# Ledger of designs, part 26: peptides against a protein of PDB entry 3OIQ

Target 1, 212 residues: chain A of PDB entry 3OIQ
Amino acid sequence: KNRIFVSSSKDFEGYPSKAIVPVQFVALLTSIHLTETKCLLGFSNFERRGDQSQEDQYLIKLKFKDRGSERLARITISLLCQYFDIELPDLDSDSGASPTVILRDIHLERLCFSSCKALYVSKHGNYTLFLEDIKPLDLVSVISTISTKSTNSSKHSSSELISECDLNNSLVDIFNNLIEMNRDEKNRFKFVKLIHYDIELKKFVQDQQKVL

## One batch from the design tools (peptide; made by RFdiffusion4, then SolubleMPNN)

Design b1_p11_6_s2 (from b1_p11_6, 5 letters changed)
Fold by OpenDDE base, seed 2:
Structure b1_p11_6_s2 (fold): chain B 212 residues (1-212), chain A 11 residues (1-11)
Amino acid sequence: as target 1 above (212 residues)
Amino acid sequence: MKEYDESLELP
């Protein structure tokens, strides 16, 4: 089954009311919710949704129904947090109590670009998303990819029909949305408050701000 | 409007 690239979480409004649809999107990690009974990741592209919170536009469930899936969820969270330099409490506490992790507003401190593969699962018009795969994206690589209109189609096999254009467009849209948020005095997001705000990101943002 | 339903499980 072909995976659908999702540019907006509004696309799900048009999806079937009873289906399982493989999807892929690119977004920023905004939240982590790990408890003893569930694991959720929040993502956003910060698309304007009127008065709705721009956070957690993509809420992704990790399977958390048996020891194997729980372990995989915990490992996934640990690896993502290690990759993005997100401080977590030790998830392997010898106390047998699985630590609760609730992180919100991650994007206010770190731009955690992620390519997510998920299952859209719907019943009776409601939906959820289940994580199938996640690839963290390096910010330098994201900046380089946007800055270089990469015409270099690395011929990934014809089965991953997600165009390099769809990825690049989504990355550009995210940055444009962040630039708008940064310009809004009411918005808490500011590039200069990012822990990893460096000369490269500064220059890139300044150059993008001239085009917007 | 479709609502996100956290109670939904994979069949």
Scores: peptide ipSAE 0.695, ipTM 0.966, DockQ to the pose 0.823
Fold by OpenDDE base, seed 5:
Structure b1_p11_6_s2 (fold): chain B 212 residues (1-212), chain A 11 residues (1-11)
Amino acid sequence: as target 1 above (212 residues)
Amino acid sequence: MKEYDESLELP
């Protein structure tokens, strides 16, 4: 079955009320919720949804049913946090309490671009998302991809062509939404408050602001 | 509107 690229979490309104649909999207990591009993990742593209919170537009479950899936979830969180330079409480506390990690508003401090593969699972009109795969994206690589408008159609023949167009469009949309949030005095998001705010990101934002 | 249901499991 072909994986569907999702540009908006509103797309799920049109999905079947009883299905399993492989999906893919790119978004910013907004939250991590790891407890003894569950692991959830929140993502957002910051699409305007009226007065609703722009956080956790994609709430993704990691499997957390047995010691193997729990271990995989914890390793996934550790690797993501290591990649994005997110400080976690020591997961290795010899105290037999599994550490609880509750992080929110991650995007206010760090732009954690992630390409996610998930299963949309619906029953009786409600849905959930299960993580299948996650690829953290380097911010420099994201900026370069948007800036170069890479029409480099390297015809890599493999049947999981996310159109480079869909990925690029979603990355542009995310940055445009962040620029709008940055311009809004009521919005907590400000590029200058990012821990990793550098001259390259500053220049990129300034150049994108001229196109909007 | 479809609601997110955290109780849903993979079949």
Scores: peptide ipSAE 0.694, ipTM 0.966, DockQ to the pose 0.827
Fold by OpenDDE base, seed 3:
Structure b1_p11_6_s2 (fold): chain B 212 residues (1-212), chain A 11 residues (1-11)
Amino acid sequence: as target 1 above (212 residues)
Amino acid sequence: MKEYDESLELP
């Protein structure tokens, strides 16, 4: 089945009202919702949608139906949070009660770029997204990729035709949206409030601001 | 407009 690259969560308005469509997108992690009964990840590209919240534009479910799927969801959250230096309570606490994790507005403290593979599942005109795979992206690698416009497709992974161009365009669009949010005095997002705000990110943002 | 439905399950 061909996987569709999604540049905007508005694309789902044109999708079938009863289908299963493999999709891929890149976005920032905005929320984590782990309870005893469900696991959800929120992502956003911060595309302007009028007066609507720019958070959780992509809400993705993890399978959470049995002890095996619950364990896999918890491991996925732990590994993701470890990669992004997100502090979690110990998910393996011997107390028999699975800890509840509710994190919101993650993008206000950390830029957690993620490449997501998901299943778009629709029924009766409504839809949901199920996680198939997640690849966290290193911010230094994201900045370097945008800055160099890496035209060097090294010809050695023959299995997924998602153009490096679609990924790069979406990463640029996210940064442009963040720059607009940073310029808006009413917006809570500010680059200088990121925990990992360094000289490299500062320089990159300053150079992008000259083109916009 | 299509709405997000958290009640939907994997088939």
Scores: peptide ipSAE 0.694, ipTM 0.966, DockQ to the pose 0.830
Fold by OpenDDE base, seed 1:
Structure b1_p11_6_s2 (fold): chain B 212 residues (1-212), chain A 11 residues (1-11)
Amino acid sequence: as target 1 above (212 residues)
Amino acid sequence: MKEYDESLELP
């Protein structure tokens, strides 16, 4: 089955009411919810949705049904948090109690760009998303990809037609949405409050702000 | 409008 690239979580409104559809998107990690019984990741592209929270536009479940899937979920969370320098409470507590992790508003401190492969699963008009694969994206690599706007359609024959155009457009849209949020005095998001706010990100944001 | 359902499982 071909994987569908998703530019907006509104696309799911048009999806079947009873289906399993493989999807892919790029978004910022906004939340982590790990308990003894479930694991959820929240993602957003910060598309404007009226007065609704722009967080968790994509809620992604990790399988959490047996010791094997629970272990895989915990390892996945640990590796993502290590990659993004997200501090987790010590998961190795000798207390035998499975540590609970509830992180929200991650995007206020860190831009955690992630390429996600998921299964859209629907029943009776409702839906959920299950994680199949996740790739964290380096911010410097994201900035370079947007800045170099590849005019080179190099014919790389890989049967994963993720149009480099769709990925680039989604990354640009995310930055444009963040710039709009940064300009809004009522919005909590500010680039200068990011822990990793450096000269490169500052320059990139200033250059993008001149085009908007 | 479609709602997100945290109770849905993979069949």
Scores: peptide ipSAE 0.694, ipTM 0.966, DockQ to the pose 0.832

Design b1_p11_6_s3 (from b1_p11_6, 6 letters changed)
Fold by OpenDDE base, seed 3:
Structure b1_p11_6_s3 (fold): chain B 212 residues (1-212), chain A 11 residues (1-11)
Amino acid sequence: as target 1 above (212 residues)
Amino acid sequence: MKKYDESLELP
């Protein structure tokens, strides 16, 4: 089945009202919602949508139906949070009560770039997204990739035709949207408030701001 | 406009 690259969550407006469509996108992690009954991840590209919240433009469900799927969801959250240095309560606490995790506005403290594979599932004109795979992206690697416009497709992974161009364009669009948010005095997002704000990120943002 | 529906399950 061909996987569709999604540049905007508005693309789903044109999708079938009853389908299962494999999709892929890149976005920033904005929220984590883990309870006893569900696991959700929120992502955003911060595309301007008029007066609507720019958070959770992609709300993705993890399968959470039995002890095996619940364990896999908890492990996925733990590994994701470990990669992004997000502090979680101990999910394996011997107390028999599964800890509830509700994190919002993650992008205000950390830029958590993620490449997501999901199933778009629609019924009766409504849709949801189910996680198939998630790859966290290193911020230094993201900055380097945008800066170099890496035209060197090293010809050694023959299995998924998602163009390096689509990924790079979406990463540029996210940074441009963040620069616009940073310029808006009413927007809570500021690069200087990121925990990992360093000289490299500062220089990159300053260089991108000269082109916009 | 399509709405997000958290109640939808994998078939």
Scores: peptide ipSAE 0.701, ipTM 0.967, DockQ to the pose 0.832
Fold by OpenDDE base, seed 2:
Structure b1_p11_6_s3 (fold): chain B 212 residues (1-212), chain A 11 residues (1-11)
Amino acid sequence: as target 1 above (212 residues)
Amino acid sequence: MKKYDESLELP
């Protein structure tokens, strides 16, 4: 089954009211919610949604039904947080109590670009998203990919029909949305408040701001 | 408007 690239979480409004649809999107990690009974990841592209919170536009469930899926969820969270330098409490506490992790507004401190594969699951016009796969994206690689209109189609096999263009467009859209948020005095997001705000990111943002 | 429903499970 072909995976659908999703540029907007509004696309789900047009999806079937009873289906399982494999989707892929690129977004920033905005929240982590890990408890004893569930694991959720929030993502956003910061697309303007009127008065709605721009956070958690993509709420992704990790399977959390048995010890195997719980372990996989915990490992997934640990690896993502290690990759993005997100401080977590030790998830392997010898106390037998699984630590609760609730992180919000991650994008205010770190740009955690992620390519997500998920299942859109709908019933009776409601939907949820289940994580199938996640690839963290390196910010330097994201900046380089946007800055170099990479015409170098690495021929990934014809079964992953997600165009390099769709990825690049989504990355550009995210940065444009962040630039708009940075310009808004009411918005808490500011590039200069990112822990990893360096000369490269500064230059890139300044160059993108001239085109917008 | 479709609602996100956290209670939905994979069938």
Scores: peptide ipSAE 0.701, ipTM 0.967, DockQ to the pose 0.822
Fold by OpenDDE base, seed 1:
Structure b1_p11_6_s3 (fold): chain B 212 residues (1-212), chain A 11 residues (1-11)
Amino acid sequence: as target 1 above (212 residues)
Amino acid sequence: MKKYDESLELP
């Protein structure tokens, strides 16, 4: 089955009311919800949706039904948090109690770009998303990809037609949305409040702000 | 308008 690239979570409005559709998107990690009974990841591209929270536009479930899937979910969260320098409470507490992790507004402190493969699952007009795969993206690599705007359609014959164009356009759209949020005095998001705000990110944002 | 449903499972 061909995987569909998703540029907006509004695309799901047009999807079937009873289906399983493999999808892919790029977005920022906004929340982590790990309990004894569930694991959810929130993502957003910060597309404007009126007065609705721009957070958690993509809510992704990890399978959490047995000890094997629970262990895989916990390892996935640990590896993502290690990659993005997100502090987790000690998961190794000798208390035998499965640690609960509830993180929100991650994008206010860290830009956690992620390429996600998921299953869109719908029943009776409602839907959910299940994680199939996640790749964290390095911010320097994201900035370089946007800046170099590959005019080279190098014919790499891989049967995963993720158009490099769709990925790049989505990354540009995310940055444009963040720039708009940064300009809004009412918005909590500010680039200067990011823990990893450096000279490279500052220069990139300043250069993008001149084009908008 | 489709709603997100956290209770949905993989069939």
Scores: peptide ipSAE 0.701, ipTM 0.967, DockQ to the pose 0.832
Fold by OpenDDE base, seed 5:
Structure b1_p11_6_s3 (fold): chain B 212 residues (1-212), chain A 11 residues (1-11)
Amino acid sequence: as target 1 above (212 residues)
Amino acid sequence: MKKYDESLELP
């Protein structure tokens, strides 16, 4: 079954009321919720949804049913946090309490671009998302990809062609939304408050602001 | 409007 690229979490309104649909999207990591009983990742593209919170537009469950899935979830969180330089409380506390991680508003401090593969699972008109795969994206690579408009159609023959166009369009849309949020005085998001705000990101934002 | 349901499991 072909994986569907999702540009908006509004697309799920048109999905079947009872299905399992492989999906893929790119978004910013906004939240981590790891407890003893569950693991959730929140993502957003910051698409305007009226007065609703722009956070957690994609809430993704990690499997957390047995020791194997719990371990995989914890390792996934550790690796993501290591990649994005997110400080976690020591997961290795010899105190038999599994550490709880509750992080929100991650995008206010760090731009954690992630390419996610998930299963859309619906029943009785409700849905959830299950993580299948996650690839953290390097911000320099994201900036370079948007800046170069890389029509480098390297014809890599494999049947999971995310159109480079869909990925690039979604990355552009995310940055455009962040620029709008940065311009809004009421919005908490400001590029200058990012821990990793550097001259390259500053220049890129300034150049994108001229196109908008 | 579809609601997110955290209680849904993979079949």
Scores: peptide ipSAE 0.701, ipTM 0.967, DockQ to the pose 0.829

Design b1_p11_6_s4 (from b1_p11_6, 5 letters changed)
Fold by OpenDDE base, seed 2:
Structure b1_p11_6_s4 (fold): chain B 212 residues (1-212), chain A 11 residues (1-11)
Amino acid sequence: as target 1 above (212 residues)
Amino acid sequence: SKSYDESLELP
């Protein structure tokens, strides 16, 4: 099935009112909501949406219907948090109750770039997103990819070609949006407040700011 | 306008 690359969450306004559409996008992880009954991941590319919050532009459900899907959701959250050095509250609460995890505004402390595959599911004009796959992206690799404009299409097999152009364009757009947010005195996002803000990221941001 | 509906399930 052809998977559609999504550059904007506004694209869903034009989608069918009753469909299942495989989609993919790249965005920053903004929120995690894990309870006893649901698991949601929030993502954003920080595209300007007027006066609306720029967080959770892509709200993705993990399947949470049975013990198997719940376990998979919890493992997925644990692995993502381990990859991004996100501290989870100890999941080993002796109380036998599965711990609730509610994290918001993750992007204020860490840039968690993620390549997501999801199902757009619509009924009666409303929609939701279900996670199919997630790949965390290394920030150094993201910076290098943007900086080199690498025309080196690693020709991975023809069936899952995220166009390298679409991925790179979305990564550039995210950084440009973050630069705009960093320049806005009213915006809480500041690069210097990131826990992982280093000399490399500083230099990259300074170089990108000269182009904008 | 299309809205996000968290209550929607996979068929």
Scores: peptide ipSAE 0.694, ipTM 0.966, DockQ to the pose 0.851
Fold by OpenDDE base, seed 1:
Structure b1_p11_6_s4 (fold): chain B 212 residues (1-212), chain A 11 residues (1-11)
Amino acid sequence: as target 1 above (212 residues)
Amino acid sequence: SKSYDESLELP
């Protein structure tokens, strides 16, 4: 079955009311919710949706049914947090209580670009997303990818490849949305408040702001 | 409108 690239979480409104559809998207990590009974990752592209919170537009469930799947979920979170330099409480505390992690608004401090593969699962018109795979993306690589507009249409066979165009368009859309949020005085998001705000990101944002 | 349902499980 071909994996569908998703540019907007609104696309799910048109999906089947009873299906399993493999999907892929690129978004910013916005939340982590790990308890004794569940693990959820929130993502957003910050597409404007009226007055509703733009956070957690993609809420992805990790399988958390047995000791093996729980361990895999905890390892996945640990590896993501290590990659993005997100501080977690020690998950290895000798106190036999599984540590609870609830992080929100991650995008206010760090731009955590992620390529996610998931299963869209629907029943009776409701849906959920299950994580299949996650690839963290380096911000320098994201900036370079947008800036270089890779015109190298190398003839790689179309059947399993995300269109490099779809990926690039989604990354551009996310940055444009962040620029709009940064311009809004009421919005909490500001590029200058990012912990990793550097000269490269500053220059890139300034150059993109001239085109918008 | 489709709603997110956290209670849904993989079949």
Scores: peptide ipSAE 0.696, ipTM 0.966, DockQ to the pose 0.852
Fold by OpenDDE base, seed 3:
Structure b1_p11_6_s4 (fold): chain B 212 residues (1-212), chain A 11 residues (1-11)
Amino acid sequence: as target 1 above (212 residues)
Amino acid sequence: SKSYDESLELP
């Protein structure tokens, strides 16, 4: 099935008002909302949208309708948080109440790059996004990919390949947006406040700042 | 403009 690569969440304004469209994007994880009744993940490319909050440009629902889907959602959140070194309360507490997790502004402490596959679902002119697949991306790998303009064709099956060009362009755009946010004194985002801020990220940001 | 609707479910 042809999956559409999405470079901007504004693209959804042009989408059908009653459809199911498989989409894919790369973005930073910005929020996690896990309750007894729902599970949502927020993502952003930090594309400028006037004076509006740049968080949660891609709000994605996990299926949460039965005990099996709820368990899968909780496991998905746990695995993502383990990968990104995000501390969660123990979701397996023997107290029959599932813990509520509400995390916001994740990008202020950690750059959690994620490749997402989702279903765009629209009805009556409104839309939502449902998670189909998520791949966390290592920051060192993201930096290396941008720096080398790597044309390394990952031999994935031809029907699910993101264009390497689309992925690289979106990763560059995200970093450019973060550099602009870092330069803005009014913006809360600062690279030096990231828990994982190291010499490699510092050098990469300094080199990108010379081109912008 | 299209708005995000959290109440929408998979058909």
Scores: peptide ipSAE 0.695, ipTM 0.966, DockQ to the pose 0.846
Fold by OpenDDE base, seed 4:
Structure b1_p11_6_s4 (fold): chain B 212 residues (1-212), chain A 11 residues (1-11)
Amino acid sequence: as target 1 above (212 residues)
Amino acid sequence: SKSYDESLELP
């Protein structure tokens, strides 16, 4: 079955009430929830949903059922945090207690763009999402991709028909939503409060603000 | 509307 690109978490309202559907989306990492019994990643594109929280629009479960899956989840979290320069409490505590990591509002300090492959799993009209794969995206690469409109028609083999257009459109939509949040005085999100706020990001935001 | 259910497992 072809993987479906998801531009909005509202798309799941139209999905089957009992299915397994492979999906892909791009979003910002907003939360990490690692405990002794579960691992969850929260993502958002910050699409306006009325008075609902714009955080955790995509809540993704990592498989956490045995020592092998728990180890894979912990390694995944460690690698993501290393890539995005997110400080974790020392996971290497020699105390045989599995460290608990609860991070929220990650997008207020760092823009952690991620391409996620997941399984939509539904039963009795409810759904969950299971992580299959995650690719962290470099912010400079995201900015360059949006700015150049580069249809990198890199002839990657015909089997992963994820439209580069869908990815680019979602990245643009995320930035537009962040610009709207930055303009709202009531919103906690501000580009100037990002730890990695540099001259390149500043210029890009200023140029995008002229189009909106 | 569909609700997210964290209790759902992979079959």
Scores: peptide ipSAE 0.696, ipTM 0.966, DockQ to the pose 0.827

Design b1_p11_7_s1 (from b1_p11_7, 3 letters changed)
Fold by OpenDDE base, seed 1:
Structure b1_p11_7_s1 (fold): chain B 212 residues (1-212), chain A 11 residues (1-11)
Amino acid sequence: as target 1 above (212 residues)
Amino acid sequence: EYDIEDPNLKL
């Protein structure tokens, strides 16, 4: 089956109650939940859903069933945290207890843009998203991609049918949602509270705020 | 096999 690009986590409300569907989305990393028995990643596009938490709109499970899958999950978390400069407790503690990591509200300090490939798996109207692949996205690259919306439709790569348009639209929608959250005095999210808030991000946000 | 029975994995 072809991989489906998902623009909203609401798209899953229309999905079959019994299916396996390969999906892809782009979102911000919002949470990490690593225990002895499970590994979950939370992601969000911050689409408004009334008074519900805008966090963890995409809850992604890593396989965690044996020593091999557990090790792969821990390595995946470590590499993501290294890329985004997220402080983790030492996962290699010589104490044979696997460290528990529970991080929430990651987006309040760091914009961790991620392109995720997952399997949507449903049974009896419930679903789970299983991680297949994750690519962290550099914020400077995200800003440049949105700013340069290339009028150059160069027709060169017919095998990954992620429309470059779908990715760019999702990135724009995320920034628009963050701008709305930043304007809301009740919302905890503020661009100026991001650890990596620089002149480039400031200018980009100011320019986007004039278009909204 | 995909374990989807964990109620904490219901989105």
Scores: peptide ipSAE 0.055, ipTM 0.755, DockQ to the pose 0.443
Fold by OpenDDE base, seed 5:
Structure b1_p11_7_s1 (fold): chain B 212 residues (1-212), chain A 11 residues (1-11)
Amino acid sequence: as target 1 above (212 residues)
Amino acid sequence: EYDIEDPNLKL
């Protein structure tokens, strides 16, 4: 079955009440919830959804059922946090307590762009998104991708053609939403409060603000 | 096997 690109977590409202659908999306990492019994990742594209919290629009479950899946989940979290310079509490405490990690509002300090492959799994109208793959995206690469209007369709015939257009459109939409949040005085999100706020991001935001 | 049966994932 072809993987479906998802531009909005609202797309799942139209999905079958009993299905397994491979999906892919791009979003910002907003939360990490690692306990002894579960691992969840929250993602958002910050689409306006009325007065609801814009965080965790995509709640992704990592498999956490056996020692192998738990190890894979912990490694995944460690690698993501290492990639995004997210400080984790020492996971190597010789105290046999599995470290608990609860991070929220990650987007207020770091823009953690991630391309996620997941399984939409529904039963009786409820669904869960299970992580299949995650690729962290470098912010410089994201900025470059948006700034370079994709005229270079190098026709690399890989059968996983998520349209470079769908990815680019979603990245643009995320930045547009962040710009709107930054303009809103009531919104906690501000680009200048990002730990990695640099001259390149500043310039990019200023240039995007002129187009909006 | 995907355990969908965690009823607390009602978003």
Scores: peptide ipSAE 0.054, ipTM 0.747, DockQ to the pose 0.423
Fold by OpenDDE base, seed 3:
Parts: structure tokens; sequence; C-alpha cells
Structure b1_p11_7_s1 (fold): chain B 212 residues (1-212), chain A 11 residues (1-11)
């Protein structure tokens, strides 16, 4: 089955009550939840959903059922946090106690753009998204991609044709949503509070704000 | 096998 690009987590409301559907989306990492029994990643595109919290619109489960899957989950979290410069407690403590990691509101300090491949798995109308693959995206590369309207199809093999248009549109939508949040005095999100807020991001936001 | 969790998992 072809992988479906998902632009909104609302798309899942129309999905079959019993299915396995390979999906892909781009979103910001908003939360990490690692315990002794589960590993979850929260993502959001910050699509406006009334007065509800806009974090964790995509709740992604990592397999966490045996020592092998637990180790893979911990390595995945470690590598993501190293890429995004997120401080984690040492996950390798020789004390047989699995460290608990609970991070929330990550987007308030760091814009962690991620391209996610997942399996939508549903039963009786309930669903879970299982992580298959994750690619962290560099913010400078994201800004450059939006600014250049890059029509340069990087011809990856014909079986994984994500429309570059779908990716670019979703990245634009995320930035537009962040600009709206930044303009809202009630919203906690502010670009100037990001740890990595630089002249390039400032200029990009100022230029986008003139078009919106 | 995929253990479907409650979609209302409060983080």
Amino acid sequence: as target 1 above (212 residues)
Amino acid sequence: EYDIEDPNLKL
C-alpha cells in the first residue's frame, strides 16, 4: 500500500474503524514521555482546534514490550535529543531502574521539525500511531525550503513519492500557525523566547508576517 | 501484534 501524506491530525477522524494504514506527516516535536512501560512522542502542526491544547495532536507510540524494543526506543530518543540539543538524564544508568523522562511544551524553547513515518492502527474506532521512521529536520533547511519554493524534485525512488508540494505546504502551514500564536497575547509561544532565536529566523518571521 | 492504547492517553 502507498504511504499517505497527512496534513492534519483531523484526517484520522475519517479513517476506517479497523485498519492498518502507513502514513507520513511533518510536525514539531512537542513532548517526550518515556517510562518503565511506554515510550510516546507528541507532535503538532498547531492547527487551531478551538480552546484545546495544540500540543500532542499526533501522539506517536514507540514499541516498548521487551528489552530489545525498549533499547531501540531509548536509542531513538537519545539520538533525537542529541540532534535537537535537548538535555536528557543519562539513560544508561547501571542501576536496573529505567530512567523516566517527561518533557512537555518542547516547542516553547526549540522548534524541532520532524518528518515522521507511522502506522495508523485502528480497532473499534480507537487508533494508535506507531513510529516506523523519524527524520529530524534542520530549521535553517526548513526556512530555506519555504523561502525558495524549491520545485527541485529530489527524485527519491518512485515508491516513496511524497509530493514535495505536500511537505512544503505543511511546513508553511506550521509557520503560519506559529505566527498566529506569536501574535496572540494569550498564547505562551513567542519566537523571541526560543533558545535558538537568531537573525535568520527573525528575518524570516518578519517577512512572513508581512504576507499574512 | 500492535497493542492499541487508549487514544486518550494523557501524557
Scores: peptide ipSAE 0.060, ipTM 0.762, DockQ to the pose 0.777
Fold by OpenDDE base, seed 4:
Structure b1_p11_7_s1 (fold): chain B 212 residues (1-212), chain A 11 residues (1-11)
Amino acid sequence: as target 1 above (212 residues)
Amino acid sequence: EYDIEDPNLKL
């Protein structure tokens, strides 16, 4: 089945009321919700939605129905948090109590760019996105990709019909939205408050601000 | 396999 690249979570409003559609998107990790009974990841492109919260535009469910799926969810969360340098409580506690993790507004401290593969599953007009795969993206690599505007179609004809153009456009859109949020005095997001704010990110933001 | 109607899908 061909995987559909999704540029906006509004695209799902046009999706069938009963379907299973493999999708892919790129977004910033905004929230982690791990309890005894559920595991959710929130993502956002920070697309303007009027008065709606810009966080958790993509709510992704991990399977959490048995010990095997629960362990896979915990490993996924641990690996993501290790990659993004997010401190978590020990998820392998011998105490028999699974630690509860509730993180929100992750984007206020860290830009956690992620390429997500998910299943859109709908029933009776409601939908859920189930995580299939997640790739954390390095911020330096994201900045480099946007800066080079790589029209270099690497002729790697791998059967994943993800337009490099769609990925690059979505990354640009995210940064543009973050720049707008940074300019808004009412918005809590500020680049200078990111823990990993460096000279490279500063320069990139300053250069992108001249194009907007 | 896919529980869509899970009321716990709200953060």
Scores: peptide ipSAE 0.056, ipTM 0.760, DockQ to the pose 0.527

